# Designs tried in a protein design run: peptides against a protein of PDB entry 6A30. Part 6

Target 1, 150 residues: chain A of PDB entry 6A30
Amino acid sequence: AQDADNVLQPIMDLLDSNLTLFAKICEKTVLKRVLKELWKLVMNTMERTIVLPPLTDQTMIGTLLRKHGKGLEKGRVKLPSHSDGTQMIFNAAKELGQLSKLKDHMVREEAKSLTPKQCAVVELALDTIKQYFHAGGVGLKKTFLEKSPD

## One batch from the design tools (peptide; made by RFdiffusion4, then SolubleMPNN)

Design b1_p8_8_s3 (from b1_p8_8, 5 letters changed)
Fold by OpenDDE base, seed 1:
Structure b1_p8_8_s3 (fold): chain B 150 residues (1-150), chain A 8 residues (1-8)
Amino acid sequence: as target 1 above (150 residues)
Amino acid sequence: SSWLKLAK
């Protein structure tokens, strides 16, 4: 649905940028660890965003991600030196962490039950994100993605 | 290249 796409697009753009970077600079084992932590972060962020603010058609997640996603210059990052790679991971992690902080500024609206439409959007969003993290089997395992992020 | 492309 268009609504789901609008909500997901900023997240997907951010994830694509970060995961692309990580895939380039990380060894496979490190990449898996990064993916797991990122998955946990995404799930926790989504849970909090869904539970706290009503998913307005303009999902606060999209706005949050758009505000912070602009910081990743679309510049063809030359493969940084090993030291640069570590710094890039750190910066990416910091940016992702800032997304969590932005949540604290979200007006704690009373947890309203999601409408059926909102539920459908969330389900679609979750499925899309899961597929993206799975990446045809080269990413996270389906069994891992189906478990609680806790 | 996208993450999905790199994953292939």
Scores: peptide ipSAE 0.356, ipTM 0.872, DockQ to the pose 0.660
Fold by OpenDDE base, seed 5:
Structure b1_p8_8_s3 (fold): chain B 150 residues (1-150), chain A 8 residues (1-8)
Amino acid sequence: as target 1 above (150 residues)
Amino acid sequence: SSWLKLAK
C-alpha cells in the first residue's frame, strides 16, 4: 500500500488540482465530458508506464509531473474568462499527454513481466484512480470506469 | 477545496 501511494501521489496531486479546477469552471455536462477525456488520457499513460519499464521509475514520473506542474501555482483561481478556462484545460491535457510522449525519448528496454509485487501495486493503483474519478457517484459511473478505453 | 470534498 505504501509503495502504491508513493507512486501515485504525484499523479493524484495533478488530478486533484485539475479536477478541482474543472469542477469549478465547467457546467455538469461539460465536466462529464472532460472527465471522460481525462480518464482516457490517464489510462493510456498507465498502460504505457506498465509496458515501458523506464516509466515505472517513481522518480521519473515524479520529475516529469513536477516539471510540467510548475504552472499550477496555488494562485486564487480567479474565475477565468471562457478563453482562460479553455487554455487551462488544454494545458492540463498537454501535461498529462507529455507523459505518453516520453516513450519516444526513452530507450526502449525489453518489456519484462511484472513481479507479483508489481502486479499488486498496479491493481491498487488502478482501484485508487477509479475511486477518485467516481468521487462517490458525482464523477464517472463505475460501468464506464470498468470498460477498456480502447 | 479538493475534488473529493466537492464530490461529498
Scores: peptide ipSAE 0.359, ipTM 0.870, DockQ to the pose 0.671
Fold by OpenDDE base, seed 4:
Structure b1_p8_8_s3 (fold): chain B 150 residues (1-150), chain A 8 residues (1-8)
Amino acid sequence: as target 1 above (150 residues)
Amino acid sequence: SSWLKLAK
């Protein structure tokens, strides 16, 4: 459990910052679409981290989400003007779209064999992320989260 | 407010 928390904490902090922003600036339908795209991105990255060298892809998601999170200083989230919020969403969508296309160009290398302990950590991590995206029913539906993103 | 707080 502690190992899973250590691995997830940076991702969860980044997700929380971005989802908090999106929840404030997006209407419900747009928010659901954003959540679905973020879920796909997270799942694809998790899959690649297991199959491909972990450092490059984690850095890409971290960099992508950090670029959008830089405006969230710990203090007063100045609600961007309606125009600024729209531009931020557009930029985020553009970057997410580029990452989805990158999936098609990445050669599937043979999955690295994980130890039973590592598998358990990954399973726990996935469950935690699913619960976070579900958010007690306000987020994504359980049926959507249990399906393969492919 | 965090995402989880907003979702509650």
Scores: peptide ipSAE 0.361, ipTM 0.872, DockQ to the pose 0.669
Fold by OpenDDE base, seed 3:
Structure b1_p8_8_s3 (fold): chain B 150 residues (1-150), chain A 8 residues (1-8)
Amino acid sequence: as target 1 above (150 residues)
Amino acid sequence: SSWLKLAK
């Protein structure tokens, strides 16, 4: 569980920042679309992370996320004006794009079979992320989250 | 202030 937390924390921090932003600035329908796209991105990233030796690469992900994740300063989510909202979405999209680039920094190590422990960590991580996206029912539907993002 | 809080 602790290993899962360590692996997830950087991703969860980024997700929380982005989802918080999107929840504030997006209309419900737009928010759902954003959530779906973000879910796909997360799933694709996780799949690549799992196929790549996951644990060592996630420290790199965390480091890259820390370097590029200029933390949305917790405090000043001022509800941006409409013009600022677009810029915020753009910035968030850019940050998400950096997550996509994080894919390129994942060391292509030979796909080693995950140990049972690593599998358990991944399963816990996946469940945690699903729960986070579901957000007690206000986020994505469980049925959507359980389906392949493909 | 957070996604989880906003979801509540």
Scores: peptide ipSAE 0.348, ipTM 0.869, DockQ to the pose 0.651

## One batch from the design tools (peptide; made by RFdiffusion4, then SolubleMPNN)

Design b1_p9_1_s1 (from b1_p9_1, 6 letters changed)
Fold by OpenDDE base, seed 4:
Structure b1_p9_1_s1 (fold): chain B 150 residues (1-150), chain A 9 residues (1-9)
Amino acid sequence: as target 1 above (150 residues)
Amino acid sequence: SMIEELLSI
C-alpha cells in the first residue's frame, strides 16, 4: 500500500495539474481524447517506475514530473482566448512529448519478471488510476480502462 | 476525485 501511494502521488499530482488545464480549455469530446492519451502515458510511466528500482525514489519521480510540471505556473486563470488555448494545448502536448521521451531514456532493462511485490504494487496502482480516470463516471468508461491494451 | 470536480465545472 505505502509503496503504491509513493509511486502514485507524484503521478496523480501531475495528472491533476494537467487535467485542470485541459478541462478549462477543451470541450468534453477533446477532453476525452486527451484523457485516453494520458491514460496510455500513465500506464507506460507506471510500468517503468515499478520495473526500474532506481526510479522508486520519490525524489526522482517527483523531480522528473516537477521538471515537466513547472510550466504550469498557477498563473491567473485568464479564460484563454482561442489563440491562448492553442498555445496551452501546444505546451501541454510538449510536456506530454517530454514524458514520452522519458519513455525513450528509461533504458528498458530487459523485461525481468516482476517480483510478487512489484506485481502487487502495479495492481494497486492500476486500480487507483482506473478509479481516477473513471472519475465517478464522468471520465473514461470502465470498459475502456479495463480493455485498454496499455 | 479532482477529475470529477473538474468535469463538474
Scores: peptide ipSAE 0.017, ipTM 0.557, DockQ to the pose 0.442
Fold by OpenDDE base, seed 5:
Structure b1_p9_1_s1 (fold): chain B 150 residues (1-150), chain A 9 residues (1-9)
Amino acid sequence: as target 1 above (150 residues)
Amino acid sequence: SMIEELLSI
């Protein structure tokens, strides 16, 4: 449980920040498309974070999150003007793009076989993420999450 | 999660 939480917490913090923004500014159909792309990104990031040495990955994810997290001033949620919404989407897309680049830098380590402990962490992490993306039935469908090749 | 709360609204 604690190991799964340590792996997931940086990802969940990023997802909560970005999805809260997207839920406010996007229509339902656009939000679903964004959620599908985020799902793929999260699955790919998790696979690497669990298969690769956890210490380096957490530090890199934490550093990426820390560099970008300083820009969200807890300013009063004024309904962003069209210009403000575009900039917020751009910033969120840039953060997601940096996670993808982090993925590319981490590919150079040989995929080691998962230990039984790592497998248990993966299972717990997957269940938590599936619940998160399902969001009580208003997010992604369970059938999509279960049948995803990612 | 914060998302579940927002989507329940």
Scores: peptide ipSAE 0.018, ipTM 0.550, DockQ to the pose 0.569
Fold by OpenDDE base, seed 2:
Structure b1_p9_1_s1 (fold): chain B 150 residues (1-150), chain A 9 residues (1-9)
Amino acid sequence: as target 1 above (150 residues)
Amino acid sequence: SMIEELLSI
């Protein structure tokens, strides 16, 4: 449990921050598409974070999150004008794009078979993330989350 | 969660 929480917490903090913004500025259909892409990203990131040595990943994710978290000024969420919304989407897409680039920079280390401990952490993490993306039924469908090839 | 609340809107 604690190990899964430690792996997920940085991802969840990023997701909460970005999804709060997206929920305010995106239409429901657009938001669902964003959630699907975030799901893919999270699944891909988790697979790598759990397979790779824990020490380097917390620092990389934490450093990426810290570098970009400084740009999200605590500014009073004024209702973004239509122009501001596009820039915010672009910035958020850029942040997501950097997570995807982190994926590309994380070397193709051979698919090492997960240890039983790593498998247990992955399973717990997957359940937590599935619940998060399902969001009590208003998010992604359980069938989509379970059948996702990611 | 905050996301559940936002998605319920």
Scores: peptide ipSAE 0.017, ipTM 0.556, DockQ to the pose 0.526
Fold by OpenDDE base, seed 3:
Structure b1_p9_1_s1 (fold): chain B 150 residues (1-150), chain A 9 residues (1-9)
Amino acid sequence: as target 1 above (150 residues)
Amino acid sequence: SMIEELLSI
């Protein structure tokens, strides 16, 4: 449980801040597309965070996530003017693009079989993330989440 | 948040 919470908490904090923003500023069709890309990103990041040795990546992911999350707190939720919403989407898309480049630098270490403890953490994390992305039926379809090749 | 509720389980 505690190890799962330590892995999930940074990801969930990022997701909560970004998805709450996206839900407010995006149209339903755009939001669905963003959620699909975020799902892929989260699955790839989670796989790496759990499979790669815990020491080096928690600090880098935590610092990257904290650096980007703190920028959002200071803005009084003025209803973003159409210009402010577009800039926020552009910034969020740029951040997602930078995370995709991080994908290329993380060396595919050989798919070492997950330890039973890591498997249990992954299963719990996957269930939690699936529930989050499904969001009571207003998010991604269960069939998409279950059949995702990522 | 919904996430805080999920993490409280």
Scores: peptide ipSAE 0.019, ipTM 0.518, DockQ to the pose 0.097

Design b1_p9_1_s2 (from b1_p9_1, 6 letters changed)
Fold by OpenDDE base, seed 3:
Structure b1_p9_1_s2 (fold): chain B 150 residues (1-150), chain A 9 residues (1-9)
Amino acid sequence: as target 1 above (150 residues)
Amino acid sequence: SMIEELKSI
């Protein structure tokens, strides 16, 4: 449980911050598309965080989080003007695109069989993330989450 | 909660 929380907490904090922003600035159709891309990203990040030694990923996730978290000043969420919202979406899309390129550079280390402990962490993490992305039925469909090849 | 915001959309 504690190991799963340690892996999930940075991801969930990132997701909560970004998805809260996206929910405010995106239309419903755009939001669904963003959620699908974020799902793929989270699945890939989770696979890396569980399979790779914790030392390298905390620094990268922490650096990515620190770069993005500084922009959410506690200031009164003035609804960003249409111009500010578009720029935020563009910046977020650019960052997601950079994370997609990071997928190509991470050497597919041979699928070492996950230890039973890692499997249990993955299962718990997957259930939590599926519930989060399903969002009580307003998010992604369960069928999509279950049939996703990622 | 993000879930509550998603429900409002």
Scores: peptide ipSAE 0.018, ipTM 0.553, DockQ to the pose 0.689
Fold by OpenDDE base, seed 2:
Structure b1_p9_1_s2 (fold): chain B 150 residues (1-150), chain A 9 residues (1-9)
Amino acid sequence: as target 1 above (150 residues)
Amino acid sequence: SMIEELKSI
C-alpha cells in the first residue's frame, strides 16, 4: 500500500492540478479526450516507474513535477478570460509533453518480468488510478479502463 | 477536487 501511494502521489498531484483546470475550461467532449490521453500517459509512466530503479525515477518525476508545479502558482483560480484559457491549455500540454519526453528518455529496458512484489504494487496502483479516472461515473467508462493495454 | 469538478459537468 505505502509503496503504491509513494509511486502514485506525484502523478495524482499533477493530474489533480491539471484536470481541475481542464474541467473548468474545456468542454466535456474535449475533457474526455484529454482524460484518455492522460490515462495512456499514466499507464506508461507507472509501468516504467515500477520497473525502473526507484531512486532515479522519483528524482526525475519529482524534479519535473517541481519544475513545472512552480508555474502553477497557488493563486486563486481567477476564471481565466478566454485568452488566458488557451495559454493555460498550452502550459498544461507542455507539462504533459515533458512527461511524454520522460517516457522517451526512459530506456526501453526489456520488459523484465515483474517480481511478485512489483505485480502487487502495479495491481494496487492500477485500481487506484482506475477509480480516479472513473471519477464516480463522470470520468472514463469502466469498459475503457479495463480494455486499455495493461 | 477533480472529481467534484467532473461531477459538476
Scores: peptide ipSAE 0.019, ipTM 0.562, DockQ to the pose 0.687
Fold by OpenDDE base, seed 5:
Structure b1_p9_1_s2 (fold): chain B 150 residues (1-150), chain A 9 residues (1-9)
Amino acid sequence: as target 1 above (150 residues)
Amino acid sequence: SMIEELKSI
């Protein structure tokens, strides 16, 4: 459980900040599309973090997330003007793009077979992420999350 | 949280 939380916490912090913003700014159909793309990104990032854990990767993910997360002033969420919403989406997309680049840098390590402990962490992490993306029935469908090849 | 926000819309 604790190992799964350590892997998930940086991802969940990023997701909570960005998806809360998207839920406020985006129309429902756009939000659903964003959630699907984020699901793929999270699955890919999680796989690398659990399967290919160089000790440096958690710190790099945490550092990338922390560098970008500092810009969300807890200020009174004034409904951003149309220009402010566009800039916020651009910033969020840039943050997600940095996670993708981190993925490309991490590809160089040979995929080791998962230990039984790593398998248990993956299972717990997957259940938590599925619950998060399902969001009590208002997010992605369970069928999509369960049948995803990612 | 995102989940709470999604439930509110």
Scores: peptide ipSAE 0.019, ipTM 0.562, DockQ to the pose 0.730
Fold by OpenDDE base, seed 4:
Structure b1_p9_1_s2 (fold): chain B 150 residues (1-150), chain A 9 residues (1-9)
Amino acid sequence: as target 1 above (150 residues)
Amino acid sequence: SMIEELKSI
């Protein structure tokens, strides 16, 4: 349990920060598409965080987030004009694209077989993440989360 | 939380 929480907490903090923003700026159909891509990313990141020593990945995810998060603190919640919303979506898409490139770099390391302990941590973390992405039925469909090849 | 924001949409 504690090991799963340690892996999951940084991912959940990332998701809460980004998805709160996306929920405000995206139409519901667009948000669902973003959630599907984030689901794939989270699955790949979680697999790597459990297989690889924690030190390097927390720093990369945290650094990617910190570089972009510092810009949002100062501004008054002006309702983004249509142009501002488009730029935010473009920036978010660029960030997602960088994360996709991270995926391509991550696929090349030989899939080290998970130990039984690591498998148990992954399973517990997956269940929690599935519940989060399902969001009581307003997020991704349960059938999609269960049948995902990731 | 994301869940609360998603419920508000």
Scores: peptide ipSAE 0.018, ipTM 0.566, DockQ to the pose 0.687

Design b1_p9_1_s3 (from b1_p9_1, 5 letters changed)
Fold by OpenDDE base, seed 1:
Structure b1_p9_1_s3 (fold): chain B 150 residues (1-150), chain A 9 residues (1-9)
Amino acid sequence: as target 1 above (150 residues)
Amino acid sequence: SMIEELQSI
């Protein structure tokens, strides 16, 4: 549980902040598309993060995610003007791009078979993320999350 | 929360 929480928490914090923003600024169809791409990215990143030694990667994920999360707190949420929405999408896309780069850094170590402990952490993490992306039925469909090839 | 915002749209 704690190991899964340590892996998930930085990702969940990033997702919660960005998806909350996207939910405010995006049309529902655009939001669903963003959620699908985020799902793929998270699945791919999580697979690599759990296959790799937990300590070094959490620090990198946490550092990457914390550097960008601090920028959001200081802005008193003035209703973004239409121009502000585009910049916010760009910034969020840049953050997602950094998460993708983290993915690329993690690929370099050979796909070692998961230990039983790592498998249990992955399963717990997957269930938590699926619940999160389902968002009580307003997010992604359960069928999509379960049948995802990622 | 994201869930609350998603429920609002």
Scores: peptide ipSAE 0.019, ipTM 0.573, DockQ to the pose 0.682
Fold by OpenDDE base, seed 4:
Structure b1_p9_1_s3 (fold): chain B 150 residues (1-150), chain A 9 residues (1-9)
Amino acid sequence: as target 1 above (150 residues)
Amino acid sequence: SMIEELQSI
């Protein structure tokens, strides 16, 4: 439980911050697409965080998230004009794309079989994230979350 | 929370 919480908390904090922003700026249909991409990203990040030794990953996730999060705090919540929303989506997509490239760099470490402990942490983390993305039924459908190949 | 924001949309 505690190990799963330690892995999840930084991810959840990031997701809460970003999705709160996206919920404000995105139309519902766009938001659903963003959520699907974030789901894939989170799944990939979790897989890596659990497979890779814990020490280096908190700093990398925290640094990746902090580098991108610091840009958002200083902006006064001006209701983004439609143009500003598009730029924010573009920036978010670019960030997601960079995280996808991070996928390509880290896939090269051989798929070491997860230990039973790591598997249990992954399962608990997956359940928590599924609940989060489902968001009481207003987020992603359970069927999508369960059938996702990621 | 994201849930609250999603419910507001």
Scores: peptide ipSAE 0.019, ipTM 0.565, DockQ to the pose 0.688
Fold by OpenDDE base, seed 5:
Structure b1_p9_1_s3 (fold): chain B 150 residues (1-150), chain A 9 residues (1-9)
Amino acid sequence: as target 1 above (150 residues)
Amino acid sequence: SMIEELQSI
């Protein structure tokens, strides 16, 4: 449990900040599309963090997330003007793009076989992420999450 | 949280 939380917490912090913003700004169909793309990104990032953990990866993900997360002023969410919403989406997309780049830098390590402990962490992490993306039935469908090849 | 926001829309 604790190991799964340590892997997930940086991802969940990023997701909560960005998806809360998207839920406020985006129309429902756009939000659903964003959630699907984020699901793929999270699955790919999680796989690398658990299967290919260089000791530096958690710190790098945490550092990337921390560098970008400082820009969300807890200010009173004034409904952003159309210009402000576009800039916020751009910033969020840039943050997600940095996670993708981190993925590309991490590709160079050979995939090691998962230990039984790592398998248990993956299972717990997957269940938590599925629950998060399902969001009590208002997010992605369970069928999509379960049948995803990612 | 995202879940709370998604439930509110």
Scores: peptide ipSAE 0.020, ipTM 0.565, DockQ to the pose 0.716
Fold by OpenDDE base, seed 2:
Structure b1_p9_1_s3 (fold): chain B 150 residues (1-150), chain A 9 residues (1-9)
Amino acid sequence: as target 1 above (150 residues)
Amino acid sequence: SMIEELQSI
């Protein structure tokens, strides 16, 4: 449990911040598309974070999250004017793009068979993320989450 | 939270 929470918490913090913004500024259909792409990104990031040695990934994810999280000022979310919304989408897309680049820099280590401990962490993490993306039925459909390549 | 915002949509 605690190990899964430690892996997920940085991802969840990033997702909550960005998706809260997207939920306010995006039309529902656009938001669903963003959620689908984020789901793919999260699944890929989790797979790599659990398979790769813990020390380098927490530092890289934490550094990426800290570097970009400083740009999300704690400021009172003034409803962005229409012009501000485009810039916010661009900034958020840039942050997500950094996660994608992290994916590219993470060496294709051969799909080492996950240890039983790693499998248990992945399963718990997947359940948590599935619940988050399902969002009580207003997010992604359960069928989509279950059909995604595990 | 994202969940609350999604529920409001």
Scores: peptide ipSAE 0.020, ipTM 0.570, DockQ to the pose 0.682

Design b1_p9_1_s4 (from b1_p9_1, 7 letters changed)
Fold by OpenDDE base, seed 5:
Structure b1_p9_1_s4 (fold): chain B 150 residues (1-150), chain A 9 residues (1-9)
Amino acid sequence: as target 1 above (150 residues)
Amino acid sequence: SMIDELKSI
């Protein structure tokens, strides 16, 4: 449980910040598409964080999250003007793009076979992420989450 | 949380 939480917490913080924003500014159909792309990104990031854990990766994810997390002042969410919403989407997309680039830098380590402990962490992490993306039935469908090749 | 916001939509 604690190991899964340590892996998930940085990802969940990023997701909560970005998806809360997207839920406010996006139509339902657009939001579903964004959620599908985020699902793929999260699965890829988790696989690397759990399978390829150099200690440096948690720090890099944390540093990436920290560098971008400072920009959301808890200011009263005025409904962003069309210009403000576009800039917020651009910033969120840039953050996600940096996570993808971090992925490319991490590919250079040989995939080690998962230990039984790592397998248990992966299972717990996957269950938590599936629940999060399902969001009590208002998010992604369970069938999509279970059949995802990621 | 995101889940709460999604439930409100």
Scores: peptide ipSAE 0.021, ipTM 0.582, DockQ to the pose 0.719
Fold by OpenDDE base, seed 3:
Structure b1_p9_1_s4 (fold): chain B 150 residues (1-150), chain A 9 residues (1-9)
Amino acid sequence: as target 1 above (150 residues)
Amino acid sequence: SMIDELKSI
């Protein structure tokens, strides 16, 4: 339980901050597309965080995530003007694009069989994330979440 | 919550 919370909490804090922003600035069709890309990103990040030994990159992911999350804590949520919202989406898309390039540099270390403890953490994390992305039926379809090859 | 905001869209 505690290990799952330690893995999930940074991801959930990031997701809550970014998706709350995206929900406010994106049209429903755009939001659905963003959610699909974020789902892939979260699955890939979770796989790396659980399967890879805690590489020094937790600090880089945490600092990258914290650097972008702290920028949102300051001022009055002025409804970003349409121009500000577009720039925020563009910046978020650029960051997501940079994270996709990080996929190519992660050497496929041999798929070491997850320990039973890691499997339990992955299962709990997957269920929590699936529920989060499903969002009571307004988010991603269960069939998409279950059939995702990612 | 974000879920409540998503339900309002």
Scores: peptide ipSAE 0.020, ipTM 0.573, DockQ to the pose 0.703
Fold by OpenDDE base, seed 4:
Structure b1_p9_1_s4 (fold): chain B 150 residues (1-150), chain A 9 residues (1-9)
Amino acid sequence: as target 1 above (150 residues)
Amino acid sequence: SMIDELKSI
């Protein structure tokens, strides 16, 4: 339990920050597409964080998102004009695209068989993340989350 | 939270 929480908390904090922003900017159908891509990303990140020593990945996720987060100065929430929203979606899509390329640069290190402890942590983490992405029925469908090949 | 924002859509 505690090990799963330690792995999940940074991911959840990240997801909360980004998805709160996307929920405000994106139309519902676009948001669902973003959520599907984020789901894949989270699954891949979680697999790495559990298989690889935690020290390198917190810095990578934090650095990737902190590099892009520095552009949000604390300035006035100007409701982005329709043009600004499109640019933000484009930037977010570009970031997601870079994360998908990170998947290609993820050398499948030979799937070292997870220890039973690591498997238990993965299972708990997956359940929590599935609940989060389902969001009480307003997020992704349970069927999608359960049948995802990721 | 994300859940609250999603419920507001």
Scores: peptide ipSAE 0.020, ipTM 0.586, DockQ to the pose 0.682
Fold by OpenDDE base, seed 2:
Structure b1_p9_1_s4 (fold): chain B 150 residues (1-150), chain A 9 residues (1-9)
Amino acid sequence: as target 1 above (150 residues)
Amino acid sequence: SMIDELKSI
């Protein structure tokens, strides 16, 4: 449990920050598309974070989160004007794009077989993320989450 | 929370 929480917490903090904004500014269909792409990104990031040595990933994710978290001013979310919404989407897409680049910079380590401990952490993490993305039925469908090849 | 916002849509 604690190991899964430690892996997920940085990802969840990023997701909560960005998706709260997206939920306010995006139409429902657009939001669902964003959620699907985020799901893929999260699945890919988790696989790598659990397989790669813990020390480098927390620092990289933490550094990415810290560098971009400075731009998200704690400011009162004024309802963005239509123009501000586009820029915020662009900034959030850029942040997500950096997570994808982190994916590209994380060396293609060969698909090492997960240890039983790593498998247990992955399973717990997957359940938590599935619940999060399902969002009580208003998010992604359970069938999509279960059938995802990611 | 994101979940609460999603429920409001």
Scores: peptide ipSAE 0.020, ipTM 0.582, DockQ to the pose 0.692

